# Designs tried in a protein design run: peptides against a protein of PDB entry 2ODG. Part 85

Target 1, 89 residues: chain A of PDB entry 2ODG
Amino acid sequence: MTTSQKHRDFVAEPMGEKPVGSLAGIGEVLGKKLEERGFDKAYVVLGQFLVLKKDEDLFREWLKDTCGANAKQSRDCFGCLREWCDAFL

## One batch from the design tools (peptide; made by RFdiffusion4, then SolubleMPNN)

Design b2_p25_7_s4 (from b2_p25_7, 12 letters changed)
Fold by OpenDDE base, seed 1:
Structure b2_p25_7_s4 (fold): chain B 89 residues (1-89), chain A 25 residues (1-25)
Amino acid sequence: as target 1 above (89 residues)
Amino acid sequence: MEEEEEKKRKEEIEKKRKELLEKLA
């Protein structure tokens, strides 16, 4: 499978204060739901990703439970954070 | 056992998140 341009844009640079919606797999609908639950910035979701020790299944399940992400959305988001961490963490 | 640990961990994370949100409000 291939990655999106959104993915490539995110993993290319420090995330700083980027909104949660800048994460691959996180569109407007999921972004709003995450924001309502306190995950307004990408780095907050990164924090959750790290607390879950970068585990794919745990993170994707969390994302599904938290904002209703489907399999593709959770996969894209996980991959985005994984590759960002590989580059910058 | 593993599933129970995961469940408890998720609950703890959720609790901490809620506490943080309350502080930020």
Scores: peptide ipSAE 0.045, ipTM 0.531, DockQ to the pose 0.045
Fold by OpenDDE base, seed 3:
Structure b2_p25_7_s4 (fold): chain B 89 residues (1-89), chain A 25 residues (1-25)
Amino acid sequence: as target 1 above (89 residues)
Amino acid sequence: MEEEEEKKRKEEIEKKRKELLEKLA
């Protein structure tokens, strides 16, 4: 599948202290909701992704329930974290 | 994935998140 520039920018380097909004699929609205829930950094969402054993259905469902992500947003975010892990983990 | 196992995982994650936030408060 094709990816956004936002996705490519994220998976190209260590995430460090990048905000949650730097994740593909996470815009301003979803980012604010995640921040309010304590997920202010991309690495906190990465932690959630790993605790869910990198399971796509579990993670995408969690993201939907937590911040109201739609199917595309959750797919983009999942793919972003999966590819980042493939490169750096 | 078993639905109850999925639910359990989510609850454990929520618990740990709340504990962290409480420590930061």
Scores: peptide ipSAE 0.040, ipTM 0.515, DockQ to the pose 0.045
Fold by OpenDDE base, seed 4:
Structure b2_p25_7_s4 (fold): chain B 89 residues (1-89), chain A 25 residues (1-25)
Amino acid sequence: as target 1 above (89 residues)
Amino acid sequence: MEEEEEKKRKEEIEKKRKELLEKLA
């Protein structure tokens, strides 16, 4: 499948202090919900991705349960973090 | 069994995260 420019921008560089909303699939609505749960930075979501051992099903289900992400949003976010890790981890 | 163990794992992670947030608050 094709990726968004948002995805490409995120995976192209170290994430540093980027807000959670910088993740592909995470818009303003999901971002605010994640922030309310303490996931204010992209690296906090990365942490969750890693503690779930990069498991797609677990992560996508977690994201759905945490902020109400739909299938596309969770897939985009997972793919974003997976490819970022492939490049920088 | 596997799905239930995965559920337990997620719940434990959520619990630990919540505890951390409570300390930060």
Scores: peptide ipSAE 0.051, ipTM 0.542, DockQ to the pose 0.043
Fold by OpenDDE base, seed 2:
Structure b2_p25_7_s4 (fold): chain B 89 residues (1-89), chain A 25 residues (1-25)
Amino acid sequence: as target 1 above (89 residues)
Amino acid sequence: MEEEEEKKRKEEIEKKRKELLEKLA
């Protein structure tokens, strides 16, 4: 599957203090919802991703339940974090 | 005033995060 430029930009460098909205699949709407739940930075979502043992189904389900992400959004976000971890973790 | 508002916002975000994490525990 192809990735977005947003995905490529994210996985290319350390995430630092990047906002949650910098994650692939997380737009303005989902970003606001995540922030309202205390997930204001990408690294907080990374933390959840790691707590869930990098499991795709668990993470995507969590993202759906937390901010209403659809299948594509959750897939994009998962892929973004997976590839970032492959590069930097 | 803007700095105080930002501080309050950060505190609320942290509170919500803790509440969510508590539910996950």
Scores: peptide ipSAE 0.052, ipTM 0.513, DockQ to the pose 0.412

Design b2_p25_8_s1 (from b2_p25_8, 13 letters changed)
Fold by OpenDDE base, seed 1:
Structure b2_p25_8_s1 (fold): chain B 89 residues (1-89), chain A 25 residues (1-25)
Amino acid sequence: as target 1 above (89 residues)
Amino acid sequence: SMEELKKQVEESRRLGEEARRRALE
């Protein structure tokens, strides 16, 4: 499967203070919903990803339940965090 | 806010516990 430029941009550098909307699969709609729940930074979502032991099914389920992400959006977001962790964690 | 932070911490705790349960199944 191919990745988006948004994915490539995210995994290419340290996360820092990037907003949650910088994550692949997280557009304006999902980003706003996540921000309303306190997940304003990408690293907060990373935290949930790590608490879930990087488990794809658990993370994607959580993301769906938290902001209504569909299958593609949750897959893109998971892949984004997985590859970032592979590079920097 | 502090309230939102506490909610997030609690959510993380529940998620961790769920992850452990599923790992044992």
Scores: peptide ipSAE 0.092, ipTM 0.621, DockQ to the pose 0.100
Fold by OpenDDE base, seed 5:
Structure b2_p25_8_s1 (fold): chain B 89 residues (1-89), chain A 25 residues (1-25)
Amino acid sequence: as target 1 above (89 residues)
Amino acid sequence: SMEELKKQVEESRRLGEEARRRALE
């Protein structure tokens, strides 16, 4: 599979204070829903990803339940965090 | 369970945000 430019931009550098909307698969709609639930920064979602021990099924299910992400959106977001962790964690 | 852990994480996050808010007031 091919990645988006948004994915490449995110995995290329430390995430710092980047907003949740900077994650691949997280657009304006999902970003607002995540922010309303207290997940305003990408690192907060990273925290959830790590608590779930980087498990794809658990994380993607959580994302769907939390903000209504579809299969592609949750896949893109998971892949984004996985590759970021491979590079920086 | 993982479900229980997710709940605990959310509770901790909420408490942290409240504490931060009070500290800034």
Scores: peptide ipSAE 0.134, ipTM 0.619, DockQ to the pose 0.079
Fold by OpenDDE base, seed 2:
Structure b2_p25_8_s1 (fold): chain B 89 residues (1-89), chain A 25 residues (1-25)
Amino acid sequence: as target 1 above (89 residues)
Amino acid sequence: SMEELKKQVEESRRLGEEARRRALE
């Protein structure tokens, strides 16, 4: 699987206060929807990822239900968080 | 369980929305 530069940029460093839109797969549309639902920072979405025990299916389903992410968007976002956690958690 | 995970997700979502609302006040 090929990753985007956005993915590589995110997983390369601590996420700190990065906005939710910095996550791979999360563009302007999904980012705004997530922000409206209280998920304004990448670390808040990380929180959901961890609550779901890093389960791909559960997380991707949650993301779809929360902001309407399609399969690719949810896959990209999941992969982004998974690799970030592998590096920093 | 799936049920517990769903509850946790919903709680987190609710709390996030509340925090967002408060921040906008």
Scores: peptide ipSAE 0.072, ipTM 0.587, DockQ to the pose 0.096
Fold by OpenDDE base, seed 4:
Structure b2_p25_8_s1 (fold): chain B 89 residues (1-89), chain A 25 residues (1-25)
Amino acid sequence: as target 1 above (89 residues)
Amino acid sequence: SMEELKKQVEESRRLGEEARRRALE
């Protein structure tokens, strides 16, 4: 499958202090919900990704339960973090 | 175990919400 430019922009450089909304699949609606739950930075979501041992099913379920992400949104977000980790972790 | 992972997720969520609450005070 092809990736979005948003995905490519995210995986191309260190994460730093990027907001949660910079993650592929996380738009303004999901971003706001994540921020309200304390997940305001992309690296906080990365933390959950790592706690879940990079497991796709567990992470996507968590994202759905936390902010209401649909299948495409959770897939895009997972792929974004997976490829970032492959490059920088 | 799956139970341990779920616990860790919940703890992380709680800590995040606590941090946000403190930031708003």
Scores: peptide ipSAE 0.110, ipTM 0.632, DockQ to the pose 0.093

Design b2_p25_8_s2 (from b2_p25_8, 9 letters changed)
Fold by OpenDDE base, seed 2:
Structure b2_p25_8_s2 (fold): chain B 89 residues (1-89), chain A 25 residues (1-25)
Amino acid sequence: as target 1 above (89 residues)
Amino acid sequence: EEEKLKEEVEKAKKLGEEARKKALA
């Protein structure tokens, strides 16, 4: 599968304090919901990704339950974080 | 419920903070 430009932009550099909405698959709607729950920065979602031991099913289910992400959104977000970790961790 | 969410967020913040700092090193 191919990636979006948003994905490529995110994985190209350290995320620092980028907003949660910078993650592929996370738009305005999902971003606001995540922020309301305390996941306001991309690195916090990264942290959850790591807490879940990079397990795709667990992470994608968590994302769905937390902000209502659909299958594509959760897939894109997971892939974004996975490849970021591969590049920088 | 709310406290559990706070704890979840704090755990995520901790690991995420470590990771983002590692990426900058």
Scores: peptide ipSAE 0.796, ipTM 0.957, DockQ to the pose 0.899
Fold by OpenDDE base, seed 1:
Structure b2_p25_8_s2 (fold): chain B 89 residues (1-89), chain A 25 residues (1-25)
Amino acid sequence: as target 1 above (89 residues)
Amino acid sequence: EEEKLKEEVEKAKKLGEEARKKALA
């Protein structure tokens, strides 16, 4: 299993106010849906990740229910946030 | 439903904001 360049770019630096679409696994379609629900920035999804205590199953299920993410998209997004947290928190 | 979503977003924003600021320190 390998990560995408998008993943590597995200985990390489503090996320600041990067848009939600900067997260690995979150493309234009999912990004727009998340934005419509109020998750407009990557840090807001990070917040939800933390609210869920970094639980993979809970987070991935939440992402699926919130924006329709499939298994790969939710996995990529979870991994992206996990590694970012490992690096910066 | 909408109110629950707003509350969820606000909780997420709070923790996410704290985290992103911590990362900059």
Scores: peptide ipSAE 0.800, ipTM 0.957, DockQ to the pose 0.899
Fold by OpenDDE base, seed 3:
Structure b2_p25_8_s2 (fold): chain B 89 residues (1-89), chain A 25 residues (1-25)
Amino acid sequence: as target 1 above (89 residues)
Amino acid sequence: EEEKLKEEVEKAKKLGEEARKKALA
């Protein structure tokens, strides 16, 4: 499976206070919706990923229900967070 | 509801904050 440069850039370093839109699969449209719901930083979405015990189905369903992410967007976001966690946690 | 959403966000913020700090150590 191939990854985007956006994905590679995100998983290469600690995320710090990067905006939610820095996550792979999260563009301007989804980012704004997440921010409106209080998920304004990448680490908050990471937190939700961890709350859901890194469960792919639960996380992707949550993302869909929260901001309307499609299958590719939710897959890209999940993969981005999973690989970040593998690298830094 | 808004109240449930606020609780969800706070839980996420807590775990996410811990994780991002751990990554810097």
Scores: peptide ipSAE 0.797, ipTM 0.957, DockQ to the pose 0.894
Fold by OpenDDE base, seed 4:
Structure b2_p25_8_s2 (fold): chain B 89 residues (1-89), chain A 25 residues (1-25)
Amino acid sequence: as target 1 above (89 residues)
Amino acid sequence: EEEKLKEEVEKAKKLGEEARKKALA
């Protein structure tokens, strides 16, 4: 399937201190909820992705439970982090 | 429950910090 420009922009460079809302699939609503739970930067969500050993089902379920992400949002976020890791780790 | 969330966040921060630094090196 195709990716968004937001996805392409994120995977093109190191994420540094980018806000959590920079992740594909994470808009203002989900971003605010993640920040309230302590996942305030993209790299913290990356950390959770790695804690879950890059398991798609575990990560997408976690994202749904944590901020209410739907199937598309969680898929987009997972794909964004997976491809970022493939490029930089 | 709040304490469990804090622990989860701290674990994520630790691994995420290591990863983002690795990407810059």
Scores: peptide ipSAE 0.797, ipTM 0.957, DockQ to the pose 0.889

Design b2_p25_8_s3 (from b2_p25_8, 14 letters changed)
Fold by OpenDDE base, seed 5:
Structure b2_p25_8_s3 (fold): chain B 89 residues (1-89), chain A 25 residues (1-25)
Amino acid sequence: as target 1 above (89 residues)
Amino acid sequence: MEEELKKQVELSEELGKAAMEKALE
């Protein structure tokens, strides 16, 4: 599987205050839904990712249940956070 | 939602609420 430029841009640097929509797989629609649930920043989603102990199945299910992410979107988002953590955590 | 996911989410929410309450003291 290949990654998007959005993914590469995200994992290349500290996420700081980047909005949730900067995560790979999270577009305008999912971003708005996440924001409505209190996940307005990428680091908040990172927090959930870490609480779930970086478990792919749990995180992807959470993302699906929280904002309606499809399989590709949840995969992209998970991969984005995993690789970011590998680089910076 | 899986039981394990439910547990983790619930724990996260509980801890989050507690932290928020402390932050607002």
Scores: peptide ipSAE 0.048, ipTM 0.545, DockQ to the pose 0.094
Fold by OpenDDE base, seed 1:
Structure b2_p25_8_s3 (fold): chain B 89 residues (1-89), chain A 25 residues (1-25)
Amino acid sequence: as target 1 above (89 residues)
Amino acid sequence: MEEELKKQVELSEELGKAAMEKALE
């Protein structure tokens, strides 16, 4: 399996104040839904990822329940955060 | 400013609770 350029751009540098929409798998539709729930920054979603102990099934299920992410979107988002953490945590 | 902070704290607490509920399933 291959990653997107969006994924590569995200995992290549510190997260800083990047918006939630900068996460792989999170487009305009999902981004707006996440923002409405208070997840406006990528680091807020990172926080949830860490609270869930980096568990793939729990995180992907949470993302689906929170913003309606499909299997590919949740997989891409999970992979993005996992690889970012591997590089910077 | 104070009202916004209260909202953020409430959100954090709710997120924590929801995460724990899922983790216990």
Scores: peptide ipSAE 0.028, ipTM 0.550, DockQ to the pose 0.062
Fold by OpenDDE base, seed 3:
Structure b2_p25_8_s3 (fold): chain B 89 residues (1-89), chain A 25 residues (1-25)
Amino acid sequence: as target 1 above (89 residues)
Amino acid sequence: MEEELKKQVELSEELGKAAMEKALE
């Protein structure tokens, strides 16, 4: 399947100070929950992604446990961060 | 939270603390 425009917009440029809600799969509901846990910027979630050594299962489980992300949301978010890292790390 | 995830989070916290301490020396 093709990626969303939100995904393409995120992976196309440096992350900078983008809010957590800029990540693919992270809408307003999940974004607010992440912010309440201290994950207010996309780069903070990137940090957790890297701490988990880019492991898909661990990251997606973390995201589910942290903000209640479903399978599609966690997949989209993981894919977004993976492709961003491939381009910029 | 799954047991494996708990272990990974714990490890990351320990590594983070160690790195911070080293950076401040």
Scores: peptide ipSAE 0.042, ipTM 0.533, DockQ to the pose 0.094
Fold by OpenDDE base, seed 2:
Structure b2_p25_8_s3 (fold): chain B 89 residues (1-89), chain A 25 residues (1-25)
Amino acid sequence: as target 1 above (89 residues)
Amino acid sequence: MEEELKKQVELSEELGKAAMEKALE
């Protein structure tokens, strides 16, 4: 499997104030749902990722339950945050 | 929601509330 350009763009630089929709796997629909739940910035989702101790299964289940992410979307989002953390955390 | 996930979410919420209350003192 190859990563998307969106993934590469996200992991290439500090996260800053990037919106939640900047995360790979998070489109407009999922982004809006996350924002409605208080996850408006990518770093808030990062926070949840870290609270779940970077556990893939827990995070992907959380994302599914929170915004309805499918398997690919949750995988892409998880991979995006994992690789960002590897580079910057 | 998985039980482990429920635990983590609950812990996060509890810790968050405690931190917020402390910060507002």
Scores: peptide ipSAE 0.052, ipTM 0.542, DockQ to the pose 0.087

Design b2_p25_8_s4 (from b2_p25_8, 11 letters changed)
Fold by OpenDDE base, seed 5:
Structure b2_p25_8_s4 (fold): chain B 89 residues (1-89), chain A 25 residues (1-25)
Amino acid sequence: as target 1 above (89 residues)
Amino acid sequence: MEEELKEEVKKAEELGKAAREKALE
């Protein structure tokens, strides 16, 4: 599988104050839903990812339940955070 | 996932929810 440019852009540098919509798999629709739940920054979603012990199934299920992400969106978002952590954690 | 870990995750999620709700005030 190949990654998107959005994924590559996110994992290439510290995430800092990037908005939640900067995460791969998180478009405008999902981003707005996440923001409404208090996930306004990518690092807040990273926090949830880490609380879930980086578990793929738990994180993807959480993302689906929280903002309605489909399988591809949750896969892309998980992969984005996993690879970012591999580089910077 | 172990049941004990599930409980701890749930507690952490509740704390996170409270923080996020506060930020939305």
Scores: peptide ipSAE 0.098, ipTM 0.630, DockQ to the pose 0.079
Fold by OpenDDE base, seed 3:
Structure b2_p25_8_s4 (fold): chain B 89 residues (1-89), chain A 25 residues (1-25)
Amino acid sequence: as target 1 above (89 residues)
Amino acid sequence: MEEELKEEVKKAEELGKAAREKALE
């Protein structure tokens, strides 16, 4: 399997204040929905990822319930955060 | 998910929700 350039760009450096839309799998539609729920920065979604103990099923279900992410979008987002954590945590 | 973890996650999510709501205002 291969990753997107968006994924590679995100996992390559500290996320800092990057917007939620910088996460792989999070496009304009999902980004707006997440922002409306207060998840405006990527680190806020990271926080939820960590609260859920990095569990894939729990996180992907949460993302689906929160912004309507489909299977590919939730998979891409989870993979993005997992690999970022592996590199920087 | 263990019951203890489930309770802690729920509690953390409630606190997080409050913080996000303040940030939106």
Scores: peptide ipSAE 0.136, ipTM 0.658, DockQ to the pose 0.070
Fold by OpenDDE base, seed 4:
Structure b2_p25_8_s4 (fold): chain B 89 residues (1-89), chain A 25 residues (1-25)
Amino acid sequence: as target 1 above (89 residues)
Amino acid sequence: MEEELKEEVKKAEELGKAAREKALE
C-alpha cells in the first residue's frame, strides 16, 4: 500500500494549528462531524490518539463511532498520526 | 489490563469532553 500526498504533507512538518481536515482520511464530511464534536484541530485528534495509547483498534473504533469513518478513512488517519508521532514525538 | 486502560481512558475523555464543550460555547 502507498500513502497519499495528503499524508506526506501532514507528516512532513510540525502540526501546529492545522485544521482537523488536514489529517489523511479526513475529508470535508468527516471533518465537519469532528468539528461539531469539538475536534476542530488536528492536535485535538492527536490528543485522543495519545489518550488511547496509540492503540490502532481503539483509535479506529473511536473514529468510526465519532464521525462515521469507514475502514480506509480510519486506517489512513491512524497511519497519518502514527507516522507524525514517529517523526516529532 | 484492558479494563484498567479503558477506565483511565474514560476518565480522561470526560475531562476532554468538558473542555471541548466549553470551547464550542
Scores: peptide ipSAE 0.143, ipTM 0.664, DockQ to the pose 0.068
Fold by OpenDDE base, seed 2:
Structure b2_p25_8_s4 (fold): chain B 89 residues (1-89), chain A 25 residues (1-25)
Amino acid sequence: as target 1 above (89 residues)
Amino acid sequence: MEEELKEEVKKAEELGKAAREKALE
């Protein structure tokens, strides 16, 4: 499997104040839903990812339940955060 | 151990939710 350019752009640098929509797998639709739930920045989703101990199944289920992410979207988002953490945590 | 983890996660999520809700106001 290959990653998207969006993924590569995100994992290449500190995320800082990047909006939630900068995460791979998070488009306009999911981004708006996440923002409505208070997940306006990528680092807020990172926080949830870390609270869940970086567990793939727990995170992907959470993302699906929170914003309606499908399997590909949740996989892309998880992979994005996992690789970012591997590089910067 | 898994049950303990789930309980701790729940507590953390409750705190996070409160923070997010406050920020939305």
Scores: peptide ipSAE 0.137, ipTM 0.649, DockQ to the pose 0.080

## One batch from the design tools (peptide; made by RFdiffusion4, then SolubleMPNN)

Design b2_p26_1_s1 (from b2_p26_1, 14 letters changed)
Fold by OpenDDE base, seed 2:
Structure b2_p26_1_s1 (fold): chain B 89 residues (1-89), chain A 26 residues (1-26)
Amino acid sequence: as target 1 above (89 residues)
Amino acid sequence: SHMEKEKELLEKSRKAGEALLEKEKE
């Protein structure tokens, strides 16, 4: 499957203090919504991803419910976190 | 359901995060 440059940029290095908007699939709109709900950093969303034991369906549904992510956005975000974890966790 | 339980946990986490952010806002 084809990934975006944003995805590749994120998974290539430790995420550190990167904002939530650095996650693939999370643009300005979703990023703002996530920030408003307490998810200001990518690592906070990573935390939710890990709490859900990396389950795709649960995570993507959570993301949809939390910020209104559509199918592509949630897929991109999930894939971003999954591959980051594969590399660094 | 399993999903509901997980969502509940995530909601708690979210609320905790929001509380933290509110404290950081000065």
Scores: peptide ipSAE 0.126, ipTM 0.650, DockQ to the pose 0.085
Fold by OpenDDE base, seed 1:
Structure b2_p26_1_s1 (fold): chain B 89 residues (1-89), chain A 26 residues (1-26)
Amino acid sequence: as target 1 above (89 residues)
Amino acid sequence: SHMEKEKELLEKSRKAGEALLEKEKE
């Protein structure tokens, strides 16, 4: 499996105040839905990721239920947060 | 169950986020 440039850009530096749309797998459609549900920053989604103990199945299911992410989108988002945590947490 | 507890926690987090968003719109 290969990663996108968007993924590489996200995992390369501290998250800071990056918008939720900066996460791999989160495009304009999903980003807008997440923002409308209060998840406007990437670090808020990171919070959910950590609450779920970094469990892939639980996180991907949550993301699907929250914004309608498909399998690829949830996989990309999970991988993005996992690798960011490996580097910075 | 374990999954139910985590789901409840996630729901609380979601509601908190929505509340913050609504507060910012006022």
Scores: peptide ipSAE 0.096, ipTM 0.619, DockQ to the pose 0.100
Fold by OpenDDE base, seed 5:
Structure b2_p26_1_s1 (fold): chain B 89 residues (1-89), chain A 26 residues (1-26)
Amino acid sequence: as target 1 above (89 residues)
Amino acid sequence: SHMEKEKELLEKSRKAGEALLEKEKE
């Protein structure tokens, strides 16, 4: 599998206060939906990812249920967080 | 189940986030 430049940009550095829309797979549509539900920062979504013990299926299902992410979007987002954690956590 | 409890926690987190948003709007 290949990654996007957006993915590479995200995993290359500490996420700090990056908005949720900085996550790979999270575009403007999904980002707005996440923000409306209280997930405005990437680190908040990271929190959910960690609470779910980094489980791919559970996280991707949660993301789908929360903002309507499709399979590719949830996969990209999961991969983004996983690789970020591998680098910085 | 453990998974159900985790989902419940996530739901609580979501609600907390929404509550924060509402509070910020006041």
Scores: peptide ipSAE 0.104, ipTM 0.622, DockQ to the pose 0.096
Fold by OpenDDE base, seed 4:
Order: sequence, then structure tokens, then C-alpha cells
Structure b2_p26_1_s1 (fold): chain B 89 residues (1-89), chain A 26 residues (1-26)
Amino acid sequence: as target 1 above (89 residues)
Amino acid sequence: SHMEKEKELLEKSRKAGEALLEKEKE
């Protein structure tokens, strides 16, 4: 499936201190909601992704419940973290 | 269910975090 430039930019390098909004599928609205819940950095969301053992259904459900992500947004975010982990973890 | 599995995994993580907090307080 086709990925966005935002996705490609994220998976191309170590994420460091990148904000949560740098994740594919996470725009300004979802980013603000995640920040309010303590998920201000991309690596914090990565932590949740890893705690859930990289399970797509569990992660996408969590993201939906936490910030109201729709199906496309949660899919894009999951794919972004999965490919980043494949490259750097 | 998926929700039960998620809660179980998050609970394990919470317990680990609490253990670290208790250690830091000593």
C-alpha cells in the first residue's frame, strides 16, 4: 500500500525527541489529545506499541480509545511504528 | 477478548513502574 511522505520521513531516521505529531496518521487534533494524556513524544507512543507486543489490533484499539483516531489514522500510525522498528529496533 | 489482553499487558507494565517508584523513594 502507498505510504505518505510523512511516513517516509519518520521511518528514515532515529526518532530521538520527535513530537508525537511527527507520527504518520497523527495530525494536530490527535496530537493535542495525546499530549494531554501524557503522550507528548513519539517514543512514548513507541513504548506503548512495544508493551502491546506490536499487536496491530491492540495498538489501534488503544489509539482509538486514547485520542479518537479513526481507522485510517490508526492504520497509518501503526504502519509507521512497525516499519520504524523493522529498521532500527 | 482484545480488551482483556490489553488490560493484562498494561497492568504488568504498571506494576513494573510502581516497583521503580518505590525503589526511588528509599
Scores: peptide ipSAE 0.035, ipTM 0.535, DockQ to the pose 0.077

